# Designs tried in a protein design run: peptides against a protein of PDB entry 3B8E. Part 232

Target 1, 230 residues: chain A of PDB entry 3B8E
Amino acid sequence: PFLIFIIANIPLPLGTVTILCIDLGTDMVPAISLAYEQAESDIMKRQPRNPKTDKLVNEQLISMAYGQIGMIQALGGFFTYFVILAENGFLPIHLLGLRVNWDDRWINDVEDSYGQQWTYEQRKIVEFTCHTPFFVTIVVVQWADLVICKTRRNSVFQQGMKNKILIFGLFEETALAAFLSYCPGMGVALRMYPLKPTWWFCAFPYSLLIFVYDEVRKLIIRRRPGGWVE

## One batch from the design tools (peptide; made by RFdiffusion4, then SolubleMPNN)

Design b1_p30_3_s2 (from b1_p30_3, 25 letters changed)
Fold by OpenDDE base, seed 1:
Structure b1_p30_3_s2 (fold): chain B 230 residues (1-230), chain A 30 residues (1-30)
Amino acid sequence: as target 1 above (230 residues)
Amino acid sequence: ELLEELKRALEELFEKLLEEVRELIEKAER
């Protein structure tokens, strides 16, 4: 998110504090859940014939998979960001290069895509209104990510939701998201204004996309063992 | 020209996605 902010010179979609909450809060329990699932899977697997080469290939595969999923998560967050700004009159294209004027407190007549003028205070409210939905979108997309990552090659439908640690991670992540979104004072402390519950559904298409992507990937891996998709 | 075409394509895609999301929200609110 921060890289796109710099490159596109758009208003900041996610504050530094919210980024820290994602990195230290929401990502920690999911990462632990995945680490336990991998450890259980490794205990059940036969020892690799060549531990050096097989380990390196597996690490590269995991890294690439996480990188791709992370990209889809970022796209989901940015989609939500652009939807909110569009509903407030700022179309995505109009946001390109707008940062300088957006962040200038002395410019109180920044025009949206429809010619409406926005004061600095109004713009900052809209900016901070995007932080909570962006964060929540990441959490909802992470639900799908956690569910798909518990299996490397098997479909989610084949293994089901039997991992108690994974389920706990999903609940903890959701509870944290709800706390940060709805607890009084979070708007001032974290620049996360309360979110309408309906906005949680904005991430669902992306969660579905991740599921479809992962199932297709796994299908390709099963049909072409040792292919480039591994 | 290619950048403008890409821009238009992205705008159209965004508008379609926005409409789909709105429909989903409206359905969820019913």
Scores: peptide ipSAE 0.012, ipTM 0.290, DockQ to the pose 0.045; fails the geometry check
Fold by OpenDDE base, seed 3:
Structure b1_p30_3_s2 (fold): chain B 230 residues (1-230), chain A 30 residues (1-30)
Amino acid sequence: as target 1 above (230 residues)
Amino acid sequence: ELLEELKRALEELFEKLLEEVRELIEKAER
């Protein structure tokens, strides 16, 4: 999210404090949970890590959590961000290069895509309105991503949901998202305004699409080992 | 400095959570 903010010069979609909450609160526990997942019998090429002796977090798990999952999460979050701004009069193309004027408190006549002028205070309200839905979208996307990442070849239906730590991690990140979204003072402390409950469902179609796509990918891998989709 | 303080607080919370998870694992292995 922050890289796109810099490259595209768009209004900040997610605050730095909120990003920190994602990194420490939502990514670490799920990543560790994957380390305790039962190995796939059909893809065992090396000895599994010993959770009692090996580090809980290694470079491979970090790469999985912050690389693969993080990229997919960012795409989902940005989708929600652009939807909210479009509903408030700012089309995606209009946001490109707008950051400098957006963040200038002395400019009180920034125009949206329809010629409506926005004061600095109004712009900041809209910006902060995006933070909570962006965060919640990431969490909802994580539900699917974490489930699909537990296997490389086998379906989640074949591997099963035996990892209780993964289930706990999904619950924990959801509880954290609810806390950050609805606890009094979070609007001031984290720039996360309270979210309408209906926005929790905004990311579900996206998460479902990812889940279905990955299951189809895995099905192809099982039928055609060594294919390009691996 | 506020971000660093928040980071520290979240790290401490994370460590507590990890301890709880370890306890759950130990219970499950018994």
Scores: peptide ipSAE 0.000, ipTM 0.196, DockQ to the pose 0.017
Fold by OpenDDE base, seed 5:
Structure b1_p30_3_s2 (fold): chain B 230 residues (1-230), chain A 30 residues (1-30)
Amino acid sequence: as target 1 above (230 residues)
Amino acid sequence: ELLEELKRALEELFEKLLEEVRELIEKAER
């Protein structure tokens, strides 16, 4: 998010404190829960591998897959960000290069895509309004990410949801997201203003996309054992 | 010219997606 903020010169979509809440508050418990996930059913049936060559390659492929999933998460967050701003009159193309004027408190006549002028205070409210749905979108997309991370080759449907700790972690993550989104004072403390509950659904297509991506990837791995997609 | 065409196509796609999302939200709020 911060890299896109710099490159595109758009208003900041997600605050630093909010990022810390994701990394330390929402991601930690679910990630730890994955350590308690049961191994894939086929692991014990696999033939011995070459430990010198296969280990490094597998670690690189794992890292690449996580990177791809992370990109999908970011796209989901930015989609929600752009939707919120578009509903407030700022189309995505208009946001490019707008940061300098957006963050200048002495400019109180920044125009949106429809010619409406926005004061600094109004702009900051809209910016902070984007922080919450961006955060919530990341959490919702993480549901899919965390669920798929427990397996490499088996379908989620084949492996099943055996880890009760993971389920609890997903619930806790969701509860924390709801708390941060709707608790009084979060707008002042974390610059996250409440959003309509219906905005939680904005992330669902991206969550589904991650599931589909992972299932297709795993299907390819099963059909082509030893392929580079693993 | 190709970049401008791509830009327009992406903008159109975004507007369509936005409309679909709005429709879904409106349906959920009813």
Scores: peptide ipSAE 0.007, ipTM 0.264, DockQ to the pose 0.043
Fold by OpenDDE base, seed 4:
Structure b1_p30_3_s2 (fold): chain B 230 residues (1-230), chain A 30 residues (1-30)
Amino acid sequence: as target 1 above (230 residues)
Amino acid sequence: ELLEELKRALEELFEKLLEEVRELIEKAER
């Protein structure tokens, strides 16, 4: 998110504090939960042909898959960001290069895509309104990511939801998202304004996309053992 | 109590998502 902010010169979609909340709050507990996840039966039974090369290849493929999932997550967040700004009169194309004027407190007549002028205070409210739903979108998409991480080859339907620690992690992420979204003072403290409950559902298509992506990937792996998709 | 309700709601949501994915897979295998 921050890289896109710099490269595209758009208003900041996600604050640094919120990024820290993601890193510490939403990544740590899931990572621990995955460490205690029961190994996939197929992974445990499959002896590596060459322990050095097969391990490295598998790690690389896993890393690439997670990288792709991470990109889908980021796209989900940015989609939510652009939707909110568009609803407030700022189309995505208009946001390109707008950062300098957007962040200048002395400019109180920044025009939106429809010619409406926005004061510094007004546009900062809109900017901060994007932070919460961006964060929530990431959390909701991470639900799917955590679920699919249980298996490498088998379907989620075959492995099941047996890890209680993972379930706890999902709950913790959700609780954190709710806290940041609805606790009084978060707008001032974290620049995260309250979120309408309807915005929680904006991430669901992306969660579904991740599920479909991973299940298709796993299906390909099952049909073509030893393929590059593993 | 609220936490348990939230947990249940989350579980129900996941079950629904899983069911949708199952249906999609079954359709694709057909």
Scores: peptide ipSAE 0.000, ipTM 0.188, DockQ to the pose 0.027

Design b1_p30_3_s3 (from b1_p30_3, 24 letters changed)
Fold by OpenDDE base, seed 1:
Formats: structure tokens, C-alpha cells, sequence
Structure b1_p30_3_s3 (fold): chain B 230 residues (1-230), chain A 30 residues (1-30)
């Protein structure tokens, strides 16, 4: 997200504090869940596989999965960001290169895509309004990630949500998202303004996409054991 | 045991984060 912000010179979609909350709050539980699943899978695979090769393959698969999921999370967050800005009159194309004027406190007549002038304060409100939905989108997408990570080779439909750690992780991420979104003062402290409940649903298509992607990946792995996707 | 320790560590981290946020809010109101 930060790289796209620098390259595109768009208004800041996600604050540094919010990024820290994501990294510390939302990524920790998935990492723990994955660590437990690795331990369980290693315990269940009693066959004397060469522990070095299986560990390397698992680490590469996990690294690739995390990279892909992280990219989809970023896309989901940016989608929500662009939707909010578009609803406020700023089309994605107009946002390109707008950062310099957007962040200038002395410019109070920044025009949107429809010729409406925005004060610095109004622009910052809209910018900060994007931070919360971006965060929430990441959390909702991480729900799918947690469910996916738990089912390495089996379909989510075959492995029920029996893992209490996964359920706990989903609850904690959701609780954190709700806290950051609705707690008074978060707009000032974290630059996260309260989010309308409807914005939670904007992330659901991306969660579904990740879910479908993973199910397709698992299906391919099951049909072609040892293929390039492993 | 490891599960319980990790859950406790995570809960502690969340509590520390909550305290940090509350302190930031308090400073901003000031």
C-alpha cells in the first residue's frame, strides 16, 4: 500500500498507525494459526519424509501464499479507498498526482472530478474516512485467509471450523476492527473516522475471491500432486 | 500449553495496544 502511495502520488489511503495495528493485530493470529497447523501436520505426517525438503517446500508455499493473499488484501483496500473517494467526487484518475495539492494546507480550493472545491479540512476528513474502511477491508479479507490457512490440503467444506484458535483469531480481528472503527477519539488519535456498517460488506467480494482462489488452488494441487503450484 | 500461552500473549498485546490508543486519545484531547 505504501509503495502505491509513493508511485501514484495519491492521497494517503492508510495511516502509519493503522498499518502498525494491522501488522501487530491482524497478522499475528494468522501466523500463530499457521504455526499450529504446521506443527499438527508435522505430527500427523509420521512418514519419514526428508524433513529438510518438506520444510523448505512448506516455507516456500506459505511465503507465496502470504504474498498472494497480501496482494489481494491490498487490492481490496484500494478498491474500498477508490469507492469512497469516488462517492465524494474524486475519481481514481483524478487522484493521480493530486497528493501535493491535497496535502497542502494553504490550498483550500482543490477541485474534484466534478469541479467542486474542497477545503483542506474537508479533504482530510475524506482521507481519514478512507483509513477505517481500508483497515476493515483487510480484516475481512484476513477472515478468508485464516480459513484458508487452516485447510492446507483439504477443502474448507471438509474441515469444519473446529480450530478454536481460528475462531479466536477471527473474533479478535473483528473486535479490534470494531474498536478502531467506532471508539470515540479514533478519528483524532488514529485518523480513523467511524465507519458505516455498510462498508463492511464492500470487503466480502474480496474475501470470497480469496476463498475461491484457494479452493481452486487446492483443487489443482489435489488433481496434480507435485505440480508447479505446490 | 503453547496454545494457551499464545492466546495469553495475544490478549496482552491487545491490551497494551488498547492502552496505547487510549493514551494517544488523551493526548489529542489535551
Amino acid sequence: as target 1 above (230 residues)
Amino acid sequence: KLKEELEKAFEKLLEELKKLVEELIKKAEE
Scores: peptide ipSAE 0.000, ipTM 0.258, DockQ to the pose 0.013
Fold by OpenDDE base, seed 4:
Structure b1_p30_3_s3 (fold): chain B 230 residues (1-230), chain A 30 residues (1-30)
Amino acid sequence: as target 1 above (230 residues)
Amino acid sequence: KLKEELEKAFEKLLEELKKLVEELIKKAEE
């Protein structure tokens, strides 16, 4: 998110404190959950490899998985961000390069895509309005991602939900999201304005798409062992 | 056991975060 903020010069989609909350609160438990995830049935059936090589491969697989998940999370978050800003009159194309004027407190007539002028205060309100939904979107996407990450080859339905740590992680990140979204003072303290409950569902279609995509991917892997998709 | 320990650790973290937020709110009200 921060990288896109710099490159695209868009309004800040997520506050730094919130990013820290994601990193410390939402990413750590998933990492632990993966570490203690039971090996896939196919992995367990593999012949013992060189312990050094096997450890390295496992670490690489975990790292790669988290990298991909992080990208998916970012995409989901940005989707929500752009939706909110579009609903407030700022189309995605218009946001490109707007950051300079957006953050200038002396400019009180920043135009949206429809010619409406926005004061600095109004712009900051809409910016901060994006933070909470962005965060919540990440959490909701993480639900799917966590479930997906438990296995690479087997369907979630085949593997089942056996990892109690994973389940715990889902609840904890959800609780954190609820806390940050609804606790009084978060608008001032964390620049996260209260979230309408309906926004929790905004990411669900995206999560579903990811889930379906992963299931299809896994299906392909199962049908074509050693394929390029693996 | 590990789950319980992780849960406790997370609860502590949440409590600390809550305290920090409360302090920030207090400062903002002043």
Scores: peptide ipSAE 0.000, ipTM 0.253, DockQ to the pose 0.012
Fold by OpenDDE base, seed 3:
Structure b1_p30_3_s3 (fold): chain B 230 residues (1-230), chain A 30 residues (1-30)
Amino acid sequence: as target 1 above (230 residues)
Amino acid sequence: KLKEELEKAFEKLLEELKKLVEELIKKAEE
């Protein structure tokens, strides 16, 4: 999210503090859960990691968990961001390069895509309104991604959700999302305005799509080992 | 340059997170 913010010079879709909450709070337990996940039969062929010499978390697991998941999460978050801004009169194309004027408190006549003028205060309200749904979207997408990343080749349905740590991680990130969204003072402290319950459901189709896509991908990998999809 | 700095910051964050996870695992095994 922050990379696209810098490159595209769009209004900030997610606050820095919220990003830190995702990185340190939301991703921690899931990363632990993946470390304790039962190895697939092909992973078991590798020499058991020496806990004393080898880092507990495999670099490959970290790369999968934070690299791929992070990209997918960003896409989901940006989708929500653009939807909210479009509903408030700012089309995605209009947001490109708008940051300079958007963040300037002395400019009180920034026009939206429909010619409506927005004061600095009004713009900041809209910006902060985006933060909470963006965060929640990331969490909802993480549900699917965590389940997906549990296995490399096997279906989630084959391995099952036996990992209690994974289940706990899903609960923890959901609880954190609820806390940040609805706890009094979070709007001021984290610039996250209260979320309408309807926004929780906006990410579900996206999560489902990713889940289905990955299950299909894994199915193809199982049927064609060493194929181009891997 | 900014991209490189961001990548470095992200790598550092990942390393710190990895250490934290390792510590949590150690505590859970105790």
Scores: peptide ipSAE 0.005, ipTM 0.235, DockQ to the pose 0.023
Fold by OpenDDE base, seed 2:
Structure b1_p30_3_s3 (fold): chain B 230 residues (1-230), chain A 30 residues (1-30)
Amino acid sequence: as target 1 above (230 residues)
Amino acid sequence: KLKEELEKAFEKLLEELKKLVEELIKKAEE
């Protein structure tokens, strides 16, 4: 998200503190859940023929999977961001290169895609309105990630939700999202304005996409062991 | 035991984060 923000020079979709909350709060629980993951029966039963190479391959596969999932998460967040900005008059193409003028306090006549002029304060309100939905979108997408990370090869339907740490992670992430979204003063402290409950549902298509993607990936891995998709 | 300790550590971290946010809110209201 931050790289796209720099490259596209668009208004900041998510505050730095909120990013830190995501990185520390949401990514740590999956990491812990993976550490306590009852080794998938297939991983435990296969003695690594070469512990060094097999460990490296597994680390690369995990890294690649997390990278791909992270890209889909970012796409979901940016989709929500662009939808909100478009609803407020800023089309995605118009946002390209707008950051410099957007963040300038002395420019109070930034035009949207429809010729409406926006003051600095109005722009920041819209920006801060985007922060919360972006964060919530990431959280909702991460629900799917937590569920899919429970299994490397087996379907979620096969292993079920037996990992209490994953369940705890889901509740924690949801509680954090609710806290950051609805706690008084978050708009000032974290630049996150309260979120309408309807926006929670905007991320569901992306969560479903990740779920389908991972299930298809796992299906391919099961059918073609040793393929490039592993 | 380690799981419970990790859960407790995480709860403590969340509580500390909550306190930090509350302090930031107080400073901003001030």
Scores: peptide ipSAE 0.000, ipTM 0.259, DockQ to the pose 0.012; fails the geometry check

Design b1_p30_3_s4 (from b1_p30_3, 26 letters changed)
Fold by OpenDDE base, seed 4:
Structure b1_p30_3_s4 (fold): chain B 230 residues (1-230), chain A 30 residues (1-30)
Amino acid sequence: as target 1 above (230 residues)
Amino acid sequence: KKKEELEEKFKELFEELKKLVEKLIEEARR
């Protein structure tokens, strides 16, 4: 998110504190869950031919999966960001390069895509209004990611929700999202304004997309063992 | 219809979570 902010010169979609909350609060428990998760029955059944190479391959596969999932999460967050800004009159194309004028406190007449002028305070309110939905979108997408990462080859429907740590992680992420979204003072302290419940649904299409993508990936892996998709 | 039902269920869940958080905040302030 921060890299895209720098490259595209768009208004900041997600605060640094919120990013830290994601990294420390949402990613840590899933990572622990995956580390302690009983190796998928198919992974355990493969005798490590070479423990060093198989560990490296597993680490690479995990890294690639996390990289791909992370990109989809970021896309989901940015989608929510662009939807909110578009609803407030700022189309995505108009946001490109707008950062300089957006952050200038002396410019109180920044025009949106429809010619409406926005004061610095109004712009910052809209910017901060995006932070909470962006964060919540990531959390909701992470629900799907956590469920998906539970299995490498087996369908989620086959393995079920047996990992207590994973379930705990889902609740922790949800509780953190609820706390940051609805706790009084978060708008001032973290620049995260309260979120309307309707915005939680904005992430669901992406969660579903990730779920479908992973199920398709797993299906391909099961049908073509040793394929490039592994 | 299923989307509306899901939206209503989620609204209910969020209202319950909100109430829980409010209770926790009230308890933390006591």
Scores: peptide ipSAE 0.000, ipTM 0.255, DockQ to the pose 0.017
Fold by OpenDDE base, seed 2:
Structure b1_p30_3_s4 (fold): chain B 230 residues (1-230), chain A 30 residues (1-30)
Amino acid sequence: as target 1 above (230 residues)
Amino acid sequence: KKKEELEEKFKELFEELKKLVEKLIEEARR
């Protein structure tokens, strides 16, 4: 998200503190849950033929999968961001390169895509309005990510949600999202304004996309063991 | 109007994805 922000020179979609909350609050419990996740029965039953090469390959494959999922997650967040800004008069194309003027306190006549002038205060309200749904989108997408990361080869539906730690992680992320979204003072402390409940649904297509992606990946792995998709 | 169109597209996408997931589940059960 931060890299895209720099490259595209768009208004900041997610505050730094919120990013830290994601990294520290939402990612740690899932990581722990994955560490305690009972290795897939199929992985544990197969003694690594070559522990060095097989471990390295598996680590690379996991890294690639996480990278791809992270990219989809970021796209989901940005989608929500662009939808909100578009609803407020800023089309995605217009946001490109707008950062400099957007963040300038002395410019109070930044035009939207429809020629409406926005004061600095108004722009910041819209920006901070985007932070919360961006975060929530990430959390909702992470629900899918956590569930899919439970298994490497088996369908989520086959293994089920047996890990209590994983379930706890999902609840923690949801609780954190609710807290950050609706707790008074978050607009000042974290620059996250309250989220309309309807915006929670903006993340669902991307969550579903991740599920589909992972299920397809797992299906390919099951049909073609040892393929590059692993 | 644009908001409504976006919402409709979003619903359509969701339904398509749902169908895809259902198909994948069905294939995984075979």
Scores: peptide ipSAE 0.000, ipTM 0.232, DockQ to the pose 0.068
Fold by OpenDDE base, seed 1:
Structure b1_p30_3_s4 (fold): chain B 230 residues (1-230), chain A 30 residues (1-30)
Amino acid sequence: as target 1 above (230 residues)
Amino acid sequence: KKKEELEEKFKELFEELKKLVEKLIEEARR
């Protein structure tokens, strides 16, 4: 998200503080859950597999999965960002290169895609309105990520949702998202304005896409052991 | 190759951000 902000020179879709809250609050619990499942799987799979080759394959699979899932999460967040700005009169093409004028306090006549002039204060309200939905979108996409990460090679349908740590992580992320979205003072403290309940559903198509993508990936790995996807 | 390089750069950026956050948490505990 931050790289696209720099490259495209668009208004900031998510504040630095909210990015930090995502990294600390949402990514840490999944990482702990995965580490715990790895440890539990390693305890159960005490069959004499060559520990060096199995560790390398697992690290490569995890790295590829996290990189791909991270890209889809970013795409989901940016989609929500562009939808919100488009609803407020800023089409995606118009946002390219707009940051310099957007962040200038002395320019109070920045035009949207329809020729409406926006004051600095109005622009910042719209920017801050994007922060909460972007964050919530990432959390909802992470629900699918957590479920997918539970299974390395097997389908999620084969292992079920029996991991208590995974379920706890989902509740923690959702509770954090609700707290940041609806707690009084978060708009001032974190620049996150209250979220309409409808925005929680914007991420569901991306969660489904991640789920389908990972199931297809796992199916390919199972049918072609030793292929390029490993 | 370019995708791997981008993933590695993202991973490095994430690790740097994680270190920055850990430092911020340590400073806040102080």
Scores: peptide ipSAE 0.000, ipTM 0.254, DockQ to the pose 0.023
Fold by OpenDDE base, seed 3:
Structure b1_p30_3_s4 (fold): chain B 230 residues (1-230), chain A 30 residues (1-30)
Amino acid sequence: as target 1 above (230 residues)
Amino acid sequence: KKKEELEEKFKELFEELKKLVEKLIEEARR
């Protein structure tokens, strides 16, 4: 999210402290979960490889999985961000290059896509209104991503939910999201305004889409080993 | 056993983080 913020010069979609909370709070358990995940049934059919090479391959696979999760999370978060800003009168195209004027305290007449003028205070309220939904969207997307990253080739239904660390991670992420979204003072401490409970469900269609996409991908890999989808 | 130990350590870390955030909130209210 931070890279897109710099490149597109859009208003800040998520606070730096909140990003740190995501990195420290939500990424640790998934990392551990993947490290302790049971071997895929197809891996056991492979001849024993050089332990050094296998370790390197596993590290690369884990790194790729984390990179993919991060990209998907960012896409989900930005989708929510653009929806909220559009509902408040700022279309995505209008946000490009707007950051300089958006963050200027002396400019109180920034126009939205419909010609409405926004004061600095009003703009900051809208910006901070995006933080909580963005974070919650990341967590909800991460539920699906964490589950699908258990295996490279096998379906989640084939591998099962045997990893207790994974289950714990899902609950921990949800608890953290609830805490940051509804704990009194988060608006002041983290600039995360309270979220309506209905917004928890806004990311579910996206998570479902990712889940279905990954299951289809894995199905193709199983049917066509060595294909481009791998 | 290692999985259980790791789960326990994570629970402890989470509780510590929660306490830290609560303290930050209290400080921000002053």
Scores: peptide ipSAE 0.005, ipTM 0.273, DockQ to the pose 0.012

